# Designs tried in a protein design run: peptides against a protein of PDB entry 9GMZ. Part 3

Target 1, 343 residues: chain A of PDB entry 9GMZ
Amino acid sequence: TGFPLELLTRPATERLAYFENYTVAHPRLKEVYEILMRTIAEPAGASFIFVYGASGVGKTTLRLRVEQKLTELALPKLESDRARVPVVGIEAIAPESRYFNWKEYYTRALITLEEPLIDHKFDYGVRGISRDNFGKINVESKVVAPALRRALENALIHRHPDVFFVDEAQHFGKVASGYKLQDQLDCLKSLANMTGILHCLLGTYELLTFRNLSGQLSRRSVDIHFRRYCADSPEDVQAFKSVLLTFQQHLPLAETPNLVDHWEYFYERTLGCIGTLKDWLKRVLSDALDREATTITLKDLQKRALSVAQCQKMFKEIQEGERQLSETEADVQNLRSALGLGA

## One batch from the design tools (peptide; made by RFdiffusion4, then SolubleMPNN)

Design b1_p17_3_s3
Fold by OpenDDE base, seed 3:
Structure b1_p17_3_s3 (fold): chain B 343 residues (1-343), chain A 17 residues (1-17)
Amino acid sequence: as target 1 above (343 residues)
Amino acid sequence: SLEELAEEIDKESYLRK
């Protein structure tokens, strides 16, 4: 089983689009997906979910899959409740200034919540928020952050999403002062509490620093570690090779490339991150299609690989995050032992 | 096997529309 063979007669754009749209359900993605879906369905009083893992592990793919599934599951209810939005997802932006732009955050969240499919005009109770003739939200520059917050709170209450996703949430942590970071956490906590909406923050291991500063969020948060595949685990190596085998079968080329034979090179340049792998293969496929090539070669792969220096930098960041988690796990075990709870 | 796991992955994989 592989790509539809008829794609070989199709334009390069269609062949590339097939591969871009193909999502490999690799074991770690499936595991985290199931945990996340279960947690959203049964939050058990949690106000936050933290999903953290390496850059390029597939967090955005996870988010999009969950958003799709929640939307699908909500469709029967949305016919009767036209005010409801099943899920909202935004990406946090790295602040250009030393301060997180809450005004922009609230504005983006409001715009995302108020997609044109929502027939019910909701009065946000805030002057300077309007809808155009197409139902798009317009926020006037005069609207201040506290007013936008109130509008977002009202919108979240009215639309009642099952979860509010914030991707690249490590950007909340880029505040130079620990006090300012706490204030940001308190703002998010307040928003979740006031609306009763579950928040899911997805990010890199930098999100752990943000997570650890909030001892109060600890009691109301669920942590989900989206692990990469590790070369020291035979099971992870087999899973990674199986992903390569799946990708090679879904590259719409006349001759199936043997990616599996180069698994060590793929691992070296992706660090076991499937998102990084897919992006690499997309670039290589695009080049191959532009040349009307029948297959891809090792030379084609090398041309689009991340440099060793890039991989070394990324690996150090991953190792630091994994170390912090391992220390936390050891602390939990030590606490259990000290409490007389069995291993 | 590698092939069995690849088949399982492929069966659960999807196209984004």
Scores: peptide ipSAE 0.407, ipTM 0.919, DockQ to the pose 0.928
Fold by OpenDDE base, seed 1:
Structure b1_p17_3_s3 (fold): chain B 343 residues (1-343), chain A 17 residues (1-17)
Amino acid sequence: as target 1 above (343 residues)
Amino acid sequence: SLEELAEEIDKESYLRK
């Protein structure tokens, strides 16, 4: 069923908010969701999950859906265990400097973990960390990174989430000159080991650099590739068209636009990434609502499309990531062949 | 059909809270 028809009589802000909040459960999202949920439930001794894929493929949407589901599943237990947090999720920030800011990371993680829903006051054992009258964590500027790390370790142990999510995790790879990426990874490993908490890192294909740096990670990590839809796959093309049809039905406009007829243009400018598609349609919808338009035209789409140059750059980054994964698969096949396991 | 696939997707789709 399409959008609620009553939205056509509502303010533009409500119509836009509806579309912003509408999350298409496309086949690839569902598949990765099921794999991730299963892996969180049965990590089989893994300390890390890596979820990698193109920018705009929908990794944040995946994270938020898993966080919601884990929270819902934990609600009955949270009534008896008021100290427990079922899940914690943060986004790693791109450093303004040439190095990742661990102090900021630990602060944000601690603030997110200790949101005011937790009635049980926990002493972090660190001077300069306090709660205000609303239960919000306040971290004084004088608190140093090692102290914040210890506070986060203690909080994670006490709250015992099923998983700790870090979105945009490729930003851990930003190290100052003379520092090693390995040191960043060892820091994360140490946090996971000290707390016993499963970490899920979501990011672009740059996250593969982290995966490749440590042969020890391969034994303690699960990899999940969140693939885009590929135009060379008839099944992927059909899935992409079905997503367009679904979005078409959920644009709160008086006349339903025919997006499916333009599927090749949508594919050209999104590279098969559904997050990129949704963001594009959101911008176009906003413009249409501002003009009180009854529908969306191809010209409206063209005004908000990514440029060909932007798409070419994004596609090169995707191709490099997909190539690295293909080489890894080939290496596995070569290993199997070398072991006398037939191809 | 494309319509059937879209209906299946729509059934599993949701509004963010």
Scores: peptide ipSAE 0.505, ipTM 0.949, DockQ to the pose 0.928
Fold by OpenDDE base, seed 5:
Structure b1_p17_3_s3 (fold): chain B 343 residues (1-343), chain A 17 residues (1-17)
Amino acid sequence: as target 1 above (343 residues)
Amino acid sequence: SLEELAEEIDKESYLRK
């Protein structure tokens, strides 16, 4: 089924909003979603889940879908437990300095966890944390990071979410030294242990550096690789073309553009990343709507494509991440063989 | 087919609320 045809008579803003809100449930997204949902339901003593993959593969889309589903599943329980929050999700911010800003992290987490609509007010026991007239959490500048941590620990225990999501989690690794990176992981581990709340870190292949630094985290973590579509796999090419066909049907234009015929060009400029593809199509759709165009042409696509230089840089980062994972898989196989365990 | 896979994808696709 395509877009609602009545959109063709609606303002450009509504047509664009439809496409922005439309989320393609592509095969890799579905696969990772099912693995993540099962892992959250049955963490088997894990304190962390790591979801890593290329920039623009769809990690934020995955997070938001899981947050929605966990909220839906919790609704019957929330009637009896008004203090409970089913899920909390934040985005880690790139530090402006050589150090990750824990004060900002804890503040954002508290603000997100303590939504205004929660009837059960919690006393954080920390001076300078208050609620405004709308129930929004306000944190005074004088509140120090250790006090904010204690407030967050208490709030997480009281609200008891099924999972705590941190998107763009590679920003924890943007520190001046590997030693400081270990300290960040120890801080996160301590927070998970003190609260008993499962943490899910989503990020780029830079998250693999976290795996290598902490042999202790590896014992209490589940790893999920959110792969891109690869042009050397016939199945992946078919899936990528199917995604193009789906987007083609959901572009609210008078004439359906033929995106599938240009699949190689789409692949060249997205590297098989569906988030990158969707963002590209959004830009092109916006331009088409501004011109009151009936369709999208190859020329329109070319105007809003990532440059070859951008794609080359992104591809190099992807290849390095994929290489590190393949080496790890080979090392596991070699270890199993050396132990006399079958492959 | 490509069309069948696209239909399956579309059935599970959704609008963000």
Scores: peptide ipSAE 0.511, ipTM 0.950, DockQ to the pose 0.930
Fold by OpenDDE base, seed 2:
Structure b1_p17_3_s3 (fold): chain B 343 residues (1-343), chain A 17 residues (1-17)
Amino acid sequence: as target 1 above (343 residues)
Amino acid sequence: SLEELAEEIDKESYLRK
């Protein structure tokens, strides 16, 4: 089944919005979704979940889908527990300075936890935190980071979400010294321990540095690798082609473009990352709609493709991440062999 | 087949609310 044909008579803005809102449930997304949902339901004493993978693999799409599902599952319980927030998700921002802005992080987390639609208003016990006339949280500039942390700890305990998501979590690692990175990890660990709330950090392969620096986090963390599709795997190639076919059917154009026949070119310029693919197709669709075109061509694709130089840079970063994971798997096998446990 | 896999993907695909 394709897009609703009535969209062809609708404004370009509605046609573009349809494609932007359409989320392809590709096999890797489904697999990671199922693992993540199971881990959130049964964390088995874990305080952290690390979800790592290439930029543009679809980590934000995964987060949003899990947030939606957890919210849907909580709706019947929210009638009886008006204080509960089922899930909270924030994006970590790259600091402009050499130091992560914890004050901003805590403020964003508080704002996200305390949506105006929550009937039960919580007292943070911190001066300078208020709600406006619309129920939105306002944090005065005088409120210091330690006070915001206490407010967030209290809010997380009171709202008791099933999970706290931090997207782009590799930005915690952008600190000039390994010692400062450890301090940041200890801060996150302390927040998780004090609140009893499961934290899920989503990010690039730079998150592996976090995993390796804290032997204590390793004992209380679950790792989920969100893999890209690999061209050396026939199964992954078929999955990638199936995703192209699905997108092809959901481009709201009068003539269905043949994307599948160009799968190698799509793979070359996305490295098997479906988020990168979707963003590329959005740009191309936008251009086509602006021209009132009936379809998209290879030339239209080429105009909006990532450059070879960009793809080469991205591929080197992916290869380094995949290498680090492969070494870790080999180390586990070597440890098992050394213990007399079969490989 | 490719078409069968695409159909399975499409069945689980969704619009953001």
Scores: peptide ipSAE 0.513, ipTM 0.950, DockQ to the pose 0.914

## One batch from the design tools (peptide; made by RFdiffusion4, then SolubleMPNN)

Design b1_p18_1_s3
Fold by OpenDDE base, seed 3:
Structure b1_p18_1_s3 (fold): chain B 343 residues (1-343), chain A 18 residues (1-18)
Amino acid sequence: as target 1 above (343 residues)
Amino acid sequence: DMEAILKLAEEIDKATLE
């Protein structure tokens, strides 16, 4: 078990690419993946899925693996339906201004949805949206946000993806007033309702503030908490050590580094977030390959670690999110108890 | 402890996202 030994004779770029493309199917990722895939297959009238968790927990990895799987499952049907796109995924961008740029959002969504390989060209019914000779979507500056929205609605209806992913969705919440945040939620609800397309919003715990503002969203949403590994849980510590051991075996180096012996240091600098761990190991591996090193040392790890100050800030944000969820769970239990329902 | 970690690591390494 481990990396293919033939990689040791391959270029550094190929060795790094192997590790970058390697996905550890750790228990939390597998659990969330299975829940998400099931929910996409059987949304049961839900219009939204919220996937929330710590920064660096692995939400982007989750999204990419789901997008890959949905594409693979759709391939046989796409041969007969040349208009269909199985899945679309975008990243929400932090607004430069105090206001979310809906025009940019709709433009990026259209560009992503209307990839050049789609044989069946669609007329958006909007002047100033065209395809170039390479099939890329061009949006003229004169096109206003309401027209772009209509174009996106028509494109989503025509392409009919199983899910529309929005990564970094906490950026929708970056509005100066609670009223504008509600308007953004209503805009997203309207888009989901008008298109009949399931939306999956992935983000940090800041997404909970966005979720909690609309009691109507709660009735049509599924929540998925992507938890980190917690040091206060013996089972989570065991899982985290097992992930370290797995990564240790998949680092394409001549000598297997002993990462497990340093598990406390890895935990301190990742907060139990496997995405943060993988990104750290990628940086360290890249440095080792550049030096033609046979292994990774503790000094190599320390050179690329997050600072204590960065970890403290991230941990405070995590604790606040986990606290909010714990309070919500307690409120549910209290409500159930008050209703005479068993705990 | 270490045996359990090794066992779980083997399970993780063999696990696929299906």
Scores: peptide ipSAE 0.373, ipTM 0.902, DockQ to the pose 0.913
Fold by OpenDDE base, seed 2:
Structure b1_p18_1_s3 (fold): chain B 343 residues (1-343), chain A 18 residues (1-18)
Amino acid sequence: as target 1 above (343 residues)
Amino acid sequence: DMEAILKLAEEIDKATLE
């Protein structure tokens, strides 16, 4: 039914905030959401979930919606178990150095676990970890990574989240040697095993390199491919056009822009990635609201579009990831045929 | 087909992530 018409009389900040907070439940997002929620509820002995897909496909949106839902589902239980945190979500930072900063990772995870709203204060058993007057965790510079790991292990055990999310997890793979990457995988595996907490790593197709290096992780991992919409699929083109139509109805402007008529241009500059599309429309909406414009034009879209060079680079990265997955599927079929199970 | 696009858009608009 579109945006609330009352927004047209509201400040530009409220109009922009409406669109920012609006989530299009597009078919691929819904599918991956359902698979992820089911896997979290019934991990069947899995210690890891890998969610991989193109940059801008909507992985962060997926994570945030799952975090919200898990929090909502846990609310009745939180009345009886005040120590429980339903979900933990962090973003992995690209290391400034050649090595992943585990100290920073553990610190950020602890800060996220110990939000001020948790009445039950946990003793980390580590000197140099304190809470301020507002209940915010403070980690002194003298605290070493192994101590922070133990603190995080204890916190995860006591808080018992249903899942630990790590967004942009491809940054774990930015290690100069395959051996050091294996050590990082073993570290994550050990954390999951010691705590009994399911870990969900979200990232680009670079996560496939991380997945393939550990034959032990593959046995205890569930894979979820968050696919983009492909222009060679009539069903995907239909879905992409339907998403454009939904977005145009939810842009809080006096005149509804016709985005669907420009679907090929939107596809060219997003590669079928709905997160990229939403971010583009956010920028264009912000510009339109600043000018008190009644609608969005093609010229407004062109001003905020990704360059052709950026799209070409992104497309090469997508093609390489999709190729690697296709080869893996072919290898499975070949293995089944060789075993006499049929294709 | 515009009708199919409209139908799917309505489904998407009504869809909640449950």
Scores: peptide ipSAE 0.371, ipTM 0.902, DockQ to the pose 0.895
Fold by OpenDDE base, seed 4:
Structure b1_p18_1_s3 (fold): chain B 343 residues (1-343), chain A 18 residues (1-18)
Amino acid sequence: as target 1 above (343 residues)
Amino acid sequence: DMEAILKLAEEIDKATLE
């Protein structure tokens, strides 16, 4: 199985779109997907899910696939409950300022919740929030953050999504000097508690620092580690090579490139992160299609690879995150041992 | 083992997120 051969006669835009839309259901993605779907279905009193892993591991792909699935599962119920939104997902923006912009966050969340297709317009009870003729929310600049929060709380209660996704959630950790990161956590906790909506925060390993600061959040949170493939694991190397082979088969080129023979180079420049790999291959495919090339060469790969310096930086961030997790696991084992609970 | 890689690749290619 591979790409539809008919794509070879199609425009470059269609060929590229095929690959962009193609999702490799690699073992780690499948595992995390199953855990996340199960946790959303049965949160067991959790208010938060933390999904953390390396940049480019595939967290956004995970989110989008879960959003799609939750939407599909909800479709039969949405006909009867016109107020309901099955899932809401936003990306936290890195503030231009050193501080997280709650006003912007609330505004974006409201805009995302209130898709134009929802016939039942909710009155937010907040002046300066309106809908245009297309049903899009407009928030006037005069609306203050506390009012936007109340509007979001009311919207979340009314729309009752199964989960509220926040991607790039490590940006909540960007607090003003003199403000505690704990205050940001307490704000999120309060939002989740007031709405009764499960929040899923996806982010880098910086999200661990955020999670660890609130012992109260940790008690009501589920943690999901989205691991990269590690070169020191033969099983992970095998999986990584298999992913390369799968991508190789789904590149809509006349001649199938041999990606697997270059697995070490791919690993060196992706650190075992499949999202990084896919993005790299998309860039290379785009270049190849622009040149009407029949295949991809090592030179084509090298032109679009992350620099060694970028990889070194990313690897240090990964190592620090993996170290923190390993220390936490060791601390748990030490605590269990100290309690006389067998390892 | 190329056979093991091929087998896993086939499994991945057939795998759906359900």
Scores: peptide ipSAE 0.373, ipTM 0.902, DockQ to the pose 0.912
Fold by OpenDDE base, seed 1:
Structure b1_p18_1_s3 (fold): chain B 343 residues (1-343), chain A 18 residues (1-18)
Amino acid sequence: as target 1 above (343 residues)
Amino acid sequence: DMEAILKLAEEIDKATLE
C-alpha cells in the first residue's frame, strides 16, 4: 500500500516521524514475536527467556512491540486492577567500571515500573524513596543498593507484570571475573524467584556466555535466537529483498527510490540486520528531507553507510556468536547420540 | 525471482504483529 501520499504536502518532521514509527513485520521478526508472546503466555515453569542475536537485528523493536501488545491485552483488566502493570522494560547500562551498577539498575527499574498514572500508592518500606507531586518516583542518593532491591522486589510483587524485560543484557556479563559474573546471575535468579516474575533478557551473542555459566538457568530458561538474514540462503535473500521493497514503498518521497537494485550493497553494509537497515534509511531520509530532495540516490546512501571497517568488526562478532550456537547445537546432537536417540 | 519478491513484500506490508 505504501505511505499515505498526503505526507508529501506535510512538514519534514511529520514525514520523518512516519518512517520512524513504521515497523516492517519481516519474517524473522514475526517468527520471534510469535514465539516470545507464546512463551510469555505459557512459560511452563521457566523463570527466564533469553533472546539473543546480532547487534542491529531488531531486538529493541521486538521488545517494544511485545510491550505494546501486552499493554493492549491488559487494558480491560487494568480498569478493575489499578495496581497491575502489564509489562516493565528497561535497558541495562554498560558498566563504567569492572562492576555492574546495581543501584542504577534498581533505580531505573523502579522508575519505569511506577508510572505516575498508577493511582495505587504503594509504600516501598524504604526511607528515601518518595513520589513527587506528579506521582513520579524520586530516589534519594543516600539509598543503598540492598534497600533499592527490596523496594523493587516489593514493587514487582505488588504490580505483578507478565514479564520484566532487560534489553542490552550482555552488559551484565561485562564484569572482570567469572566469579563476579556468577554473582550477577545469582542476583537476577534471586530477583526472579523472590518476585515470581518472568524475566526476559535481550542481548547480543555475548549473552550466551552469561547463559552458559549457570546449568541451573538452563533448566529454567527458554532460548530464542533472533537470526539475521544470510546471503547463502536463497530464501533469506528473497526475504531481505522483499524488506527493501517494503521500505522503498514507505519512504515518504515524491519519487520512489530503487533500493532493490542495490540489494547487495545494502546487504554488505547491514550484514542482513533489518534494524541496521532501518537506521541507515532513516539517516538518509532525514538528509533528503533537509535538502527538499524528491528521491534518494546511491551517493546519498554511501554518505550514511557504515564503513567497511565497522562492517568487518560487526561481522567478526556475528561469526563468533553463530559459531558458539553451532557448537551448542552439535553438543545437543552429541548428547542425543550418547543417549541412544537418533540425530 | 521478482514475482516472488513482490508477493512476499505485499505479505510483509500487510502483516501485523498481533
Scores: peptide ipSAE 0.369, ipTM 0.902, DockQ to the pose 0.911

